# Designs tried in a protein design run: peptides against a protein of PDB entry 6RO1. Part 7

Target 1, 216 residues: chain A of PDB entry 6RO1
Amino acid sequence: LGKEIEEYIHKPKYCLPFLQPGRLVKVKNEGDDFGWGVVVNFSKKSNVKPNSGELDPLYVVEVLLRCSKESLKNSATEAAKPAKPDEKGEMQVVPVLVHLLSAISSVRLYIPKDLRPVDNRQSVLKSIQEVQKRFPDGIPLLDPIDDMGIQDQGLKKVIQKVEAFEHRMYSHPLHNDPNLETVYTLCEKKAQIAIDIKSAKRELKKARTVLQMDEL

## One batch from the design tools (peptide; made by RFdiffusion4, then SolubleMPNN)

Design b1_p8_7_s2 (from b1_p8_7 with D1K F3Y)
Fold by OpenDDE base, seed 1:
Structure b1_p8_7_s2 (fold): chain B 216 residues (1-216), chain A 8 residues (1-8)
Amino acid sequence: as target 1 above (216 residues)
Amino acid sequence: KLYEVAPK
């Protein structure tokens, strides 16, 4: 369910209204998972496709992210890298393409007005950690329908099917059901849901240009 | 106040 929602929520037409200063967001770039960061601001950049001359606006969000200290030393030449699991890291304001947002929280932090001092940036990390402690089941996400107002029928259908399937699986776990017919029926339903999700994702990908964070 | 839940 989370991956399916991600394909919708990272679209500028849906997420931009929710990228206010202090909004908690997750940033992921391929193998680099930065985890939870905080929105500082966003901007629309004019971009022209090299081959067609077509206008392709880029949406860049400045996100305060926990970065490795190693990446900071070479910040002029290297893309930011996430802090290692055993590393404290340092909070840095990183320009991020909007499509790299893997999640958007309903939570907004109160952040310092000036993030130039390192102590102010590190205070935000402490705030994130405190929020995580207060939400042991995970930081709450924006509801794509009720909060973000996404009207896409494909999303609604996928969510409904997944929720219904999850409810059934909870009630009749495959590993506890000796009834072979029930197991087969659940497998078929799972396969159909997976196909529907894939179809919805393909429709969403047709209209987007994928740029990487290292291209900024 | 550290944070708010602000879905809008």
Scores: peptide ipSAE 0.508, ipTM 0.945, DockQ to the pose 0.808
Fold by OpenDDE base, seed 2:
Structure b1_p8_7_s2 (fold): chain B 216 residues (1-216), chain A 8 residues (1-8)
Amino acid sequence: as target 1 above (216 residues)
Amino acid sequence: KLYEVAPK
C-alpha cells in the first residue's frame, strides 16, 4: 500500500508544486536508501525518447543527502551512495530523478542560502536530526489527497482500503487467530503505512499546535 | 526557527 501511494506522489504532475527549497523528502534508488534529505532546487530537462522522437521531459531535483565519504571520492564517475549506519557521512547536493522520491514531508526546513561550505551542509543534517527527535513516530508526510490534491480514483481506493483495514484492526482485537501474527505483520506493515499517514496527519495537527505554541 | 510545517 505504501508503494502504491508512492507511485502517485512521485509523479511530476503531483509533486512538483511541493518541491520547494527546504522541503524534506525521502530518496530511494533501488537498494540505496538515503533516508530523509532536503530539496535544494529542481530543474526540467528536455529529453527526446530515442524510439519515438517524442519530447519526454526529465525532472531532476537537487536534494541534499547524507552520502558516504567513499562515494564522494568517486563522484566524478560513480553515483553517490548513502552513508553507512555507523558512518557520519557527508551532506552532498545530489541530482535525483523525481521518481526516486519515496516520500514527501509536510515539513520544510529553513536552509542556509549558501550550501557550498561543508559546515552549512552539515548544519542541515543537524536540522533533520532535530526534526526527527521532535517526531518520534516519524516525520509527517504530505497527505496525497488533502495536501497534494491528487484526484486519482485509484489512489482514493487505495487510501479507503487502508483506512478500512485500520478501522478493522483497531475495532477487532484479533486476539484469537493464530495466523494473526503473519496477517498482523503484513497488516502492521500496511497499517503502519496507514498509521504513518494517519499519524502523520495527527502529528501534522499536533506539530501545527506545537509550532503554534512555540510561536507563542 | 528551524522548520515549518507547510503542507503547501
Scores: peptide ipSAE 0.525, ipTM 0.948, DockQ to the pose 0.674
Fold by OpenDDE base, seed 5:
Structure b1_p8_7_s2 (fold): chain B 216 residues (1-216), chain A 8 residues (1-8)
Amino acid sequence: as target 1 above (216 residues)
Amino acid sequence: KLYEVAPK
C-alpha cells in the first residue's frame, strides 16, 4: 500500500506543483536510500523516444542530498551514492528523476540562495536534522488528496483500504487471524502510511492554526 | 524561521 501511494505521488502530473525550492523529499534509487533531501530546482527536459518519436518529457529535480565522499570523488562518471550510516557525508546537489521521489513532505526549508559554498550546503543538513528532531514520529508528508488534489479513484480505494485496515486492526485483536505475519507486515506498512497521513493532517492543522495565530 | 509547513 505504501508503494501504491508512492506510485501516484511521484507522477509529474501530481508532484511538480509541489517541487518548490526548499521542499523536503525522500530519494530512493534502487538499493540506494538517500533519505530526506531538499529540492533546489526542477527542469523539464525534452526527450524524444528513439522508437516512437513521441516527446517523452523527462522531469529532473535538483535535490540537495547527503552523499558519500567516496562517490563524489568519482562523480565525473559515477552516480552519487548515499552516505554510509557511520559517515558524515557531504551535501551535494544531485539531479534526480522525479519518479525516484519516494516521499514529499509538507515541510519547506528556508535554504541559502547560493549553494555553491560547502558551508551553505552543510547548513541545510543541519536544518534537516533539526526538522527531524521536531518531528519524532517522522517528517510530515503531503496528503495526496487534501494537499496534492489527486482525484484518482484507485488512490482513494487504497486510502480507504488503509483506513479500513487500521480500523479493523484497532477494533479487532489480530490474535485470531492465521495469516498474522502477512497481515502484520501489511499492517505495519499500512499503519505507518496512515500514521504518516494522520500525522501530516494534524501537523497541517497545527501549522494552519499557528499561521492564523501569527496573523492575529 | 528554519522551515514552514506549506502544503501548497
Scores: peptide ipSAE 0.521, ipTM 0.948, DockQ to the pose 0.657
Fold by OpenDDE base, seed 4:
Structure b1_p8_7_s2 (fold): chain B 216 residues (1-216), chain A 8 residues (1-8)
Amino acid sequence: as target 1 above (216 residues)
Amino acid sequence: KLYEVAPK
C-alpha cells in the first residue's frame, strides 16, 4: 500500500508543483536509500525514447543528499551512493529522476543561497537532523489528497483500503491468520505508513502550533 | 527559523 501510494506521488503531474527549493524529500534508488534530502531545483529535460522516437520528458530534481565520501571521489564515473550508517558522509547535490522520490514532506527548509561551500551543504544536514529531532515519529508527509490534490480514484481506493485495513487491524487483531507473516510484513510497512500519515497529521498540527510559537 | 510547514 505504501508503494502503491508512492507510485502516485512520484508522478511528475502530481509532485512537480511541490518540488520547491528547500522541500524535504526521500530518495531511494533500487537498493540505495539516501533517506531525507532537500530539493535544490528541478528541470525538465527533453528525452526521446530510443525505440519509439516519442518524446518522453525526463524530470530531474537536484537534491542535496548525504553521500558516501567514497562515491564522491568517483563522482565523475559513478553514481552517488548513500552514506553508510556509521559514516559521517558528505552532503552533495545529486541529480535525481523524479520517480526516485519515495516521499515528499510538507516541511520546507530554509537553505543557504550558495551551496558550493561544503560548510553550507553540511549546515543543511544539521537542519535536517534538527527537523528529525522535532518530529520523533517521522518527518510529516504531504497528504496526497488534501495537500497534493490528487483526484485519482485508484489512489482514493488505495487510501480507503489502507484506512479500512487499519480499522480492521485495530478492531480485529489478526492473531490467528497463518498468513500473518506475509500480511504482517506488508501490513507493518503499510501500518507504519498510515501511522506515519496519522502521526504526521498530528505532528503537522503540533508543528504548525510550534512554528506559530517559535520563530524558528 | 530553520523550516516551515508548507503543504503548498
Scores: peptide ipSAE 0.522, ipTM 0.948, DockQ to the pose 0.695; fails the geometry check

Design b1_p8_7_s3 (from b1_p8_7, 4 letters changed)
Fold by OpenDDE base, seed 3:
Structure b1_p8_7_s3 (fold): chain B 216 residues (1-216), chain A 8 residues (1-8)
Amino acid sequence: as target 1 above (216 residues)
Amino acid sequence: SLYTVAPS
């Protein structure tokens, strides 16, 4: 279901308006999961290959990603690889095809103007980590419908299916829990918080205002 | 600084 949603959000027609510098995005390339990175910029690439019947324009987003140090050695010739779980890695600006974005956050960071210094790039990692600390349940995502404005009925059906699944996930396993009422209350509270956040985001959209994360 | 950007 998450993958099905991804198939919508990574489409240029939907995601490009949200790929501003500082936007948090997740990047996944085949088996390589880079996790959360930060958009630096994006560009439209013309189809240079005359023989590829792909008439669709390619979009490349430059994303600051945590990469393996090995990726630094051959960055000109080899694709960047994500940092291994056991390594610190290094933040690198990586050109990423837009369709490789697996998630887009509502969060946007102020990034250093000059990302050439390693320290400036590494400071962005600290900022990402700070965001993660502030959102222990996960970095908030753009809502595909309410935030991104996707009107596709297929997506709406997917979302409904996800919601139904989540409802079952919270209700069914806990049917024998003596604290069921407490759990339901917590789930309801969480759902209400999610609704409130969604409402606040809608209001923010209407106001065309940028808010600090601390004001959320 | 951290901020959220809602689409216009």
Scores: peptide ipSAE 0.140, ipTM 0.830, DockQ to the pose 0.329
Fold by OpenDDE base, seed 1:
Structure b1_p8_7_s3 (fold): chain B 216 residues (1-216), chain A 8 residues (1-8)
Amino acid sequence: as target 1 above (216 residues)
Amino acid sequence: SLYTVAPS
């Protein structure tokens, strides 16, 4: 369901109006998860499809991302790689195709006007970390309907399914029971008692059958 | 403020 929503959000016709400087976005490229970065700017590039000759505009967003220091050394020919979880990393401005945006936040950061100095880029990382601390349940996302104004009926149906699923999950009497583990343990104990009773009844029946055979 | 919530 999250992936289905992502397929709408990353479309240029929907997301471009929200890619202002300072916008928090999540970037994922195949196996590389960069996490949350900050939009610097975006550009439209004219591209011609080689097979059809049709104009297929490419949208590139420059995003300040936390990159591994190793990837920076070979930056002339190699794509930037995300910082390892235990690595501090370095914030770099990376050109990203718009369809690689996995999420868009309602949060916009104030960013330095000059991002050339390393210290200015690293200050943005501190800002991201502060935002993350203020939102322990996750950085808030743009609502695709209310904020982004997406009118697609397919998306509305997906959201309705998500809401229904969440409602069912939270409305389930067992989910809100702080004693869920106790309830499960009690259910397992009850099931075991039922098995034990059935086993005891079978043994009693066998014992009675043996006693009847000895009296014949 | 380091950030703002700006959905638009």
Scores: peptide ipSAE 0.339, ipTM 0.909, DockQ to the pose 0.755; fails the geometry check
Fold by OpenDDE base, seed 5:
Structure b1_p8_7_s3 (fold): chain B 216 residues (1-216), chain A 8 residues (1-8)
Amino acid sequence: as target 1 above (216 residues)
Amino acid sequence: SLYTVAPS
């Protein structure tokens, strides 16, 4: 269900309005999980499908991502790789296809105007880490319905299933369904996403309150 | 600084 929600969120028709500079996003490319990064810019590239001649626009988002230093040394020939868990890594601006965005946060950061200096890029990592500290339950996600305005009935059904499952998980310990563990693991991931969204909305409200306090 | 941009 989390993956099903992701399939909606990463669609350009839904996510593009929210890809402003400073927006926190998660990037995942196959087995490579970059975690949370920050949107720098996005561009629309005209692509012509070779077989149909149809215009299939490609959307590329430039995201500041924590990359391995090893991948940076080989960056001339190799795609950036995520930093290892125990590695400090280095923040790099990486062009990412929009469909590789696994999550979009309601949080937006102020970013340095010039990201060419390494120190400016690394300062953004510190900001991300500070956000993560403020949100111990996870960085708040945009609600696909309430925030992103997605009206797709398929998504609504997915969310309803997640909510119904969460409600069932919390209200009735489903003792008897043998497929529950697998469904629970998938639905715990989804429920965790939905909880993360709700928690994130609450924490977003708190963060907005904190920001208003800093402006006072 | 951190700021929240909810479309709401």
Scores: peptide ipSAE 0.086, ipTM 0.812, DockQ to the pose 0.374
Fold by OpenDDE base, seed 2:
Formats: sequence, C-alpha cells, structure tokens
Structure b1_p8_7_s3 (fold): chain B 216 residues (1-216), chain A 8 residues (1-8)
Amino acid sequence: as target 1 above (216 residues)
Amino acid sequence: SLYTVAPS
C-alpha cells in the first residue's frame, strides 16, 4: 500500500508544486536508500523519446543528501551512493529524477543561501537529525489528498483500504490467529504506514506553528 | 536551526 501511494506522489503533475527549497524528501534509487534529504531546487529538461520522437520532459530535483565519501571521490564517473551506517558521510547536492522521490514531508527547513561550504551543507544534516528527534514516530508526510490535492479515485481507494485495515487491526487484535506473526508483520508495515499518515495528519494540525528548534 | 510545517 505504501508503494501504491508512492506511485502517485512521485508523479510530476502532483509533486512539483511541493518541491520548494527546504522541503524534506526521501530518495530511493533501486537498492540505494538515501533516507531524508532536502530539496534545493528543480529543473525541467527536454527529453525526446527515442521511439516516438515525442517530447517527454524529464524533471530533475537537486536534493541535498547524505552521501558516502567514497562515492563522492568518483562522482565524475559514478552515481552518488548513500552513506554507510558506520560512516559520517557528507551532505552533497545530488541531481535526482523526480520519480525517485519515495516520500515528501510537510516539513520545510530553512537552508543556507550558499551551500558551497561543507559546513553549511553539514548544518542541514544537523537540522534533519533534529527534526527526526522531534518526530520519533517518523517525519510527517504530506497528505496526498488533503495537502497535495490528488483527486485520483485509485489513490482514494488505496487510502480507504489502509484506513479500513487500520481500523480492523485496532478493533480486532488478532491475538489468537495462528498466522499472527505473518499478519502482524504485514499489518505492522501497513499499520505503520497508515499510523504514519494519521500521526502525520495529527502532527500537521498541531505543527501549523513554526516549530522553533531551540537547540539548533 | 528553524523548520516549519508547510503543507502548502
């Protein structure tokens, strides 16, 4: 269900209005999970489909991501890689195809005007980490319907299924189901996605106030 | 450092 929602969110027709500087986004490229990064800007590139000759515009978003230092040394020839769990990494501005955005947050950071200095880029990582501390249940997501205004009936059905599933999970704890572990694992993943949506909605209602990060 | 929740 989370993947199904992602298929809507990463479409340019829906997400582009929300890709303002400072917007928190998740970036995933195949097996590479960069986690949360910050939008710097985006650009539209003209692309010609090789078979039809039709213009198919590509949208590239520049995202400040925590990258492996090893990948940065080879950045001229190799794609950026996410920082390993055991390394500090370095925040780098990485051009990302818009369809690689796995999530978009309601949170926007204030970012330095000049991101050329390493210290300015690393300060943004500290800001992300502080936001994560403030949201222990996960960084709040944009609501695809209420915030992003997606009217697609397919998405509405997905959301309804998630909500119905959450309600059933909450009302009928499958305490006695022998498939409980499998159901719980699936349900925890789905319920976590839906709890993340609901908690994000509740936190969004509360957080319409500028949250001052006093410690940063 | 400051952040805001800006859904729009």
Scores: peptide ipSAE 0.299, ipTM 0.901, DockQ to the pose 0.643

Design b1_p8_7_s4 (from b1_p8_7, 3 letters changed)
Fold by OpenDDE base, seed 5:
Structure b1_p8_7_s4 (fold): chain B 216 residues (1-216), chain A 8 residues (1-8)
Amino acid sequence: as target 1 above (216 residues)
Amino acid sequence: SLYEVAPL
């Protein structure tokens, strides 16, 4: 269910409009969880499929990520690695394929115009940490339907299944189902998403009201 | 502000 939603949101046709500079995104590459980073820019690369000659455009997003200092020494030859939990790490601009975005936040940071200085990149880490402190239950996600406008019936069915599952879980506590942990984790994640959407919509309404008040 | 909530 959460992974099935991810398979929609990481598609370029849905996420590209939301990949503005400063957008918070979560990056995961196989076993490497970078956590939350910040979009710097994106680019479309022309790719030709070797077997069909079809143009398959690759979308690369440059994301400011917290990387291990060890990976920076080898950055010319090796993929960036996430900072270890006990490591300070260093913020680096990493080119990421759009399908490696595991989450997209409704939050957009103000970022320095020049990210070449280390201090400017490290200032963005302080901003991410400040956002994380303000959202103790997790950084708010974009709603795939209401914010991203995804009309796909498969996604709507996934959302309906999660809602029906949450309703069944609250109405019939399955105390003895070994799948309960997976199902609880899915329901907690979705309940959190629904809370985050409701909070984000309220903050958007406030922000629009403030912008309208600043235009008056 | 350090950030905005901007779902668009």
Scores: peptide ipSAE 0.414, ipTM 0.928, DockQ to the pose 0.634
Fold by OpenDDE base, seed 1:
Structure b1_p8_7_s4 (fold): chain B 216 residues (1-216), chain A 8 residues (1-8)
Amino acid sequence: as target 1 above (216 residues)
Amino acid sequence: SLYEVAPL
């Protein structure tokens, strides 16, 4: 469910207007989860695909992220790594491709004008931690429809399925009966919902492929 | 304030 909303939100078409300095964003690169960081700046880089001559614009966002101190020592050759859960880490400005944004918050931080001093960068970590304390159920996300204005009918259908699922989960408290059968039926329902959602994604991809074929 | 809720 969250992964499908993510596939819309990280698209430049939708997220670029919301990538202002101070915006809270989650960054994930493959297995590396940086958690919540703060947008510092955004840039559009013209990239020319060498084989087609097609302009494929690369969207790069500079994000202040909590990085491991080990990865920073090797900074000449190694990509920044997320701080381990048990370490303090260090806040670093990292250039991130926009498609690596896993979430965008409605929260915007006030950030220092100069982020070159370590103390100024670490002050932003304190601000993130304070926001996390104020939102114990999680940092609020941008609404993809109401805040981001995404009109995609497939996203609307995904949201309606999420809401209907949440409503069913709340209206039918699965008896906390530790009977394995209830966990299996939950896993099967969750798997079936994940299949139905994956099918809706395939239909959206087909509908987009049809729209791309009708634009050809 | 440390932050604002600014959806725009």
Scores: peptide ipSAE 0.445, ipTM 0.933, DockQ to the pose 0.769
Fold by OpenDDE base, seed 4:
Structure b1_p8_7_s4 (fold): chain B 216 residues (1-216), chain A 8 residues (1-8)
Amino acid sequence: as target 1 above (216 residues)
Amino acid sequence: SLYEVAPL
């Protein structure tokens, strides 16, 4: 389910409008989880498919990621590796293919104009850590339907299944109610109410976070 | 402010 949502959001046709400077994104490459990084910019590269001559544009996003210092020594030839949990690491601008974005946040950071100094890059890590403290349940994601405007019926069905599963998991085990149909209709109504409460809580969190921004 | 919640 989460992976099925990822297969929609990482598509350039959906995510490119949201890849503005300062946007929080998660980067995952195979077994390497970089966690949360910050978009610096993106570029469209012309790619010609070798077998068809068709133009298949590649999209590369430059993401400021926490990298291991060991992987940076060979940065001319080796891919950057994520910092180990116990190491400080270093924030580095890494070119990432857009399909390696595992999540996109509704949060945008204010970033320094010059990211060449190490101290400016490390200041962004402090900003990520401050955002993580403010969101103990996790950094808020863009809604693929409400925020990203994805109209795909396959995604809508996946979201409905996730919401129904979450609802079943948080519903106390109705061990003894024989009327499964009434529970399903109440679960669908409560899932719709949970969507409406999630949207209203997102709007209220947007409004409160904007209001808390004027106090900071 | 360090960040905004900007879904657009």
Scores: peptide ipSAE 0.426, ipTM 0.932, DockQ to the pose 0.674
Fold by OpenDDE base, seed 3:
Structure b1_p8_7_s4 (fold): chain B 216 residues (1-216), chain A 8 residues (1-8)
Amino acid sequence: as target 1 above (216 residues)
Amino acid sequence: SLYEVAPL
C-alpha cells in the first residue's frame, strides 16, 4: 500500500509544485535509502535529444542528502551512497530524479543561502535531526489528497484500503485475522506487478532507444 | 525559526 501511494506522489504532475527549497523529502534509489533530505533547487532537464521522439522531460531535483564519506572520494565517477546508520556522513547536494522521491513532507526547513561551505551543509543535518526529534512518530507527510490535491480514483481506493487495514490492525491482534495476510499478499502482489510493469516499460524504452540507434 | 509546516 505505501509503495502504491509512492507511485502517485512521485509523478511530476503531482509533486513538482511542492519541490520548493527547504522541503523535506525522502530519497530512495534501489537498495540505497538516503532517508530524509532537503530540496535545494528544482531543475527541469529537458532531455530533448533532438533525434529521440520521446519528449519525456526528465525532472531532476537537487537534494541535500547525508552521504557516506567514502562515496565522496570517487564522486566524479561514482554515484553518491547513503551514510551508514552509525556513520556521521557528509551532507552533499545530489541531483535526484523526481521518481526516486519516496516521501514528501509538509515540513520546509529554513536553509543557508550558500551551501558551498561544509559547515552550512552540516548545519542542515542538525536541523533535520532537530525536526526528527520534534516528530517522534516520524516527520509529517504531505497528504496526497488534501495537501497535494490528487484526484485520482486509483489513489483514493488505495487510501481507503490503507485506512481499512490500519483500522483492522488496531482493532484486532495482527496474528488472528487471516484477512490481513490476504490484504498484505494482495498489496505485495500489486506492488510487485507495479514494479514489474515499471521494469518492463524501462526495458521497452531501452529496446526502442537501441532500435532507433540501429536505424541510423 | 528552524522550519515551517507548509503543505502549500
Scores: peptide ipSAE 0.439, ipTM 0.932, DockQ to the pose 0.814

Design b1_p8_8_s1 (from b1_p8_8, 4 letters changed)
Fold by OpenDDE base, seed 2:
Structure b1_p8_8_s1 (fold): chain B 216 residues (1-216), chain A 8 residues (1-8)
Amino acid sequence: as target 1 above (216 residues)
Amino acid sequence: PLYEVAAS
């Protein structure tokens, strides 16, 4: 269910108005989970579809992310990698395709005006960690309907199913609902379909992504 | 303040 919601949230038509400087966002690229980062800015890149010649704009958000120091040394040739759990890492501004945003928070940080100094970037990591401490149940997310104004009926149906599931989980012990397996299976199947759609979209964009990240 | 909650 969360993955199905993600497929709506990361669409430029919905998320761009919320990508202000300081906005907390989660970034995930395939197997690379960067966790929570902070939006610095976003840009629209003009792209031409190779096969149709049609304009297909790409949206890139610059996100301050905790990166491995190893990936930074090769930043000219290699994509940034998330810091290892045992690594301190370094906060870097990374250009990220908007569809790689896995979550958008209602929280906006106050960030330094100049992010060129390492100390200023690292101060933002301390701020993220402090926010995480204040939200032990997780950093609050934007509501896709109430906050983001998404009117898509498919999303509304997903949310209704989540709410119904949560209500059942609260009202009945999970072990006593024989329909729970069916609901879980349906949720997993739908989540898998959403993943498959996302993966297919990523594959179609892979060739373009490399070219555009080099131009940023 | 460290942060704000901004839904819009």
Scores: peptide ipSAE 0.466, ipTM 0.938, DockQ to the pose 0.812
Fold by OpenDDE base, seed 4:
Structure b1_p8_8_s1 (fold): chain B 216 residues (1-216), chain A 8 residues (1-8)
Amino acid sequence: as target 1 above (216 residues)
Amino acid sequence: PLYEVAAS
């Protein structure tokens, strides 16, 4: 289910408007999970398909990522690798294809204007770590429907399934009123729970925005 | 401020 949502959000037609400088994004390349990084910039590259001559634009996002020191030494020839959990690593600006974004946060960091100095890049890591401390249940995600405006019916069905699963998991077994197991009441509860989770996420987002304004 | 929560 999470992977199915990812297949929508990483599409350029949906995510490009949200790739502003400072946006927190999660980057995953095959087996390499970089975790949370910060958008620096993005670019559109013209690509011509060799067989059709059709223009297939490539979208590249520059993301500040925590990389292993070993990968930086070979950076001229090898792809960057994520830092090991016990490694300090180094923050590096890495060009990433947009489809490798596994998540997009509602959080935007204030970043230094000049990221050439190592100390400025490492300061961003401290900022990410501080955000992670403030969100113990995980960094908040953009809502694909409410925030990103995705209208695809396939995505709506996936989200409804996720919300139903989350509700079932967090519903205390003691409140399984056996009379509510009618398929209609489950569907209406599922729809209402989806609305309530969406509303609660919006309220939590508003409450967190207010808390951030007090720390301005 | 360290960060903002921005949907846009």
Scores: peptide ipSAE 0.454, ipTM 0.937, DockQ to the pose 0.689; fails the geometry check
Fold by OpenDDE base, seed 5:
Structure b1_p8_8_s1 (fold): chain B 216 residues (1-216), chain A 8 residues (1-8)
Amino acid sequence: as target 1 above (216 residues)
Amino acid sequence: PLYEVAAS
């Protein structure tokens, strides 16, 4: 279900408006999970499909990612690899195909204007880590419907399945209560309230984080 | 400020 949502979010027609400098994004490439990085810029590249001659635009986003130092030494021939959990790593600007974005946050960092100095790039890692501390339940995601405006019926069906699954998970302890309909309505309300509380906690955390950062 | 929360 999470992967099915990702298949919508990473589409250029949906995500491009949200790929502003400072936007937190997750990058995954096959078995490589880079975790949270920061958008620096994006570009549209004209690509011509070799077989059809049709224009298939490629979208590349430059993302500051925590990379292994080993991969940087081989960077001339090898793709960047994520830093190991025990490694400090180094923040590098990596060109990433937009479809490799696994998540997009509602959080936008203030980033240094010049990212050429290593210290400026490493300061962004400190900023990501500070954001992660402020969001112990995880960095908030953009809502694909409410924030991103995705109207696709397929996505709506996926979200409904997720909500129904979450509802079943939360209702499972209550299966022995004969008021199943009231519990279903309460669990649908609680799932909707949990979505609304997650949304409202996101909004309140949005508002509190903005308010608390005006003091720091 | 370190960051903002921007849904747009």
Scores: peptide ipSAE 0.429, ipTM 0.933, DockQ to the pose 0.711; fails the geometry check
Fold by OpenDDE base, seed 3:
Structure b1_p8_8_s1 (fold): chain B 216 residues (1-216), chain A 8 residues (1-8)
Amino acid sequence: as target 1 above (216 residues)
Amino acid sequence: PLYEVAAS
């Protein structure tokens, strides 16, 4: 279900208005989970497909992310990698394709004007950690319907299923409601189909995204 | 302030 919601929120038509500097976002690239980062800037890049003459707009958001120290050494040639759970890491501004945003928070940080100094970037990490402390149940998300204004009936159905599932989980913590498994399995199957379609689209897009990141 | 909650 969360993945199904992600398929809506990461669409440029929905998320672009919310990608202001300071916005907290989660970034996930395949197996690499960067966790919460902060939007620094947004850019629209026009990619001209050589063969079609059609402009396929590429949306890139610069996100301050906690990266591994190894990412610093190979930053020119290698994609940034997330910091290990046990390492401090270093905050780096990473160009991120908008479709790699897994979540968008209602929280917007006040960030330093100049993020070139490492200390300023690391101060943002401290700010993220402080926000996380203030929200022990997790950093609040933008509501895709109420905040983001997504009117898609498919999303509404997904949300209704999530709410029903959560309500059942909280109401019957010990009961394997067979209906929960069916809803979960249907949601997982639909999510898996959506993931498979998205994975196939991502694999097609990976070749394109790596090329587009190399051109960045 | 450290942050704001901005839904818009």
Scores: peptide ipSAE 0.455, ipTM 0.936, DockQ to the pose 0.827

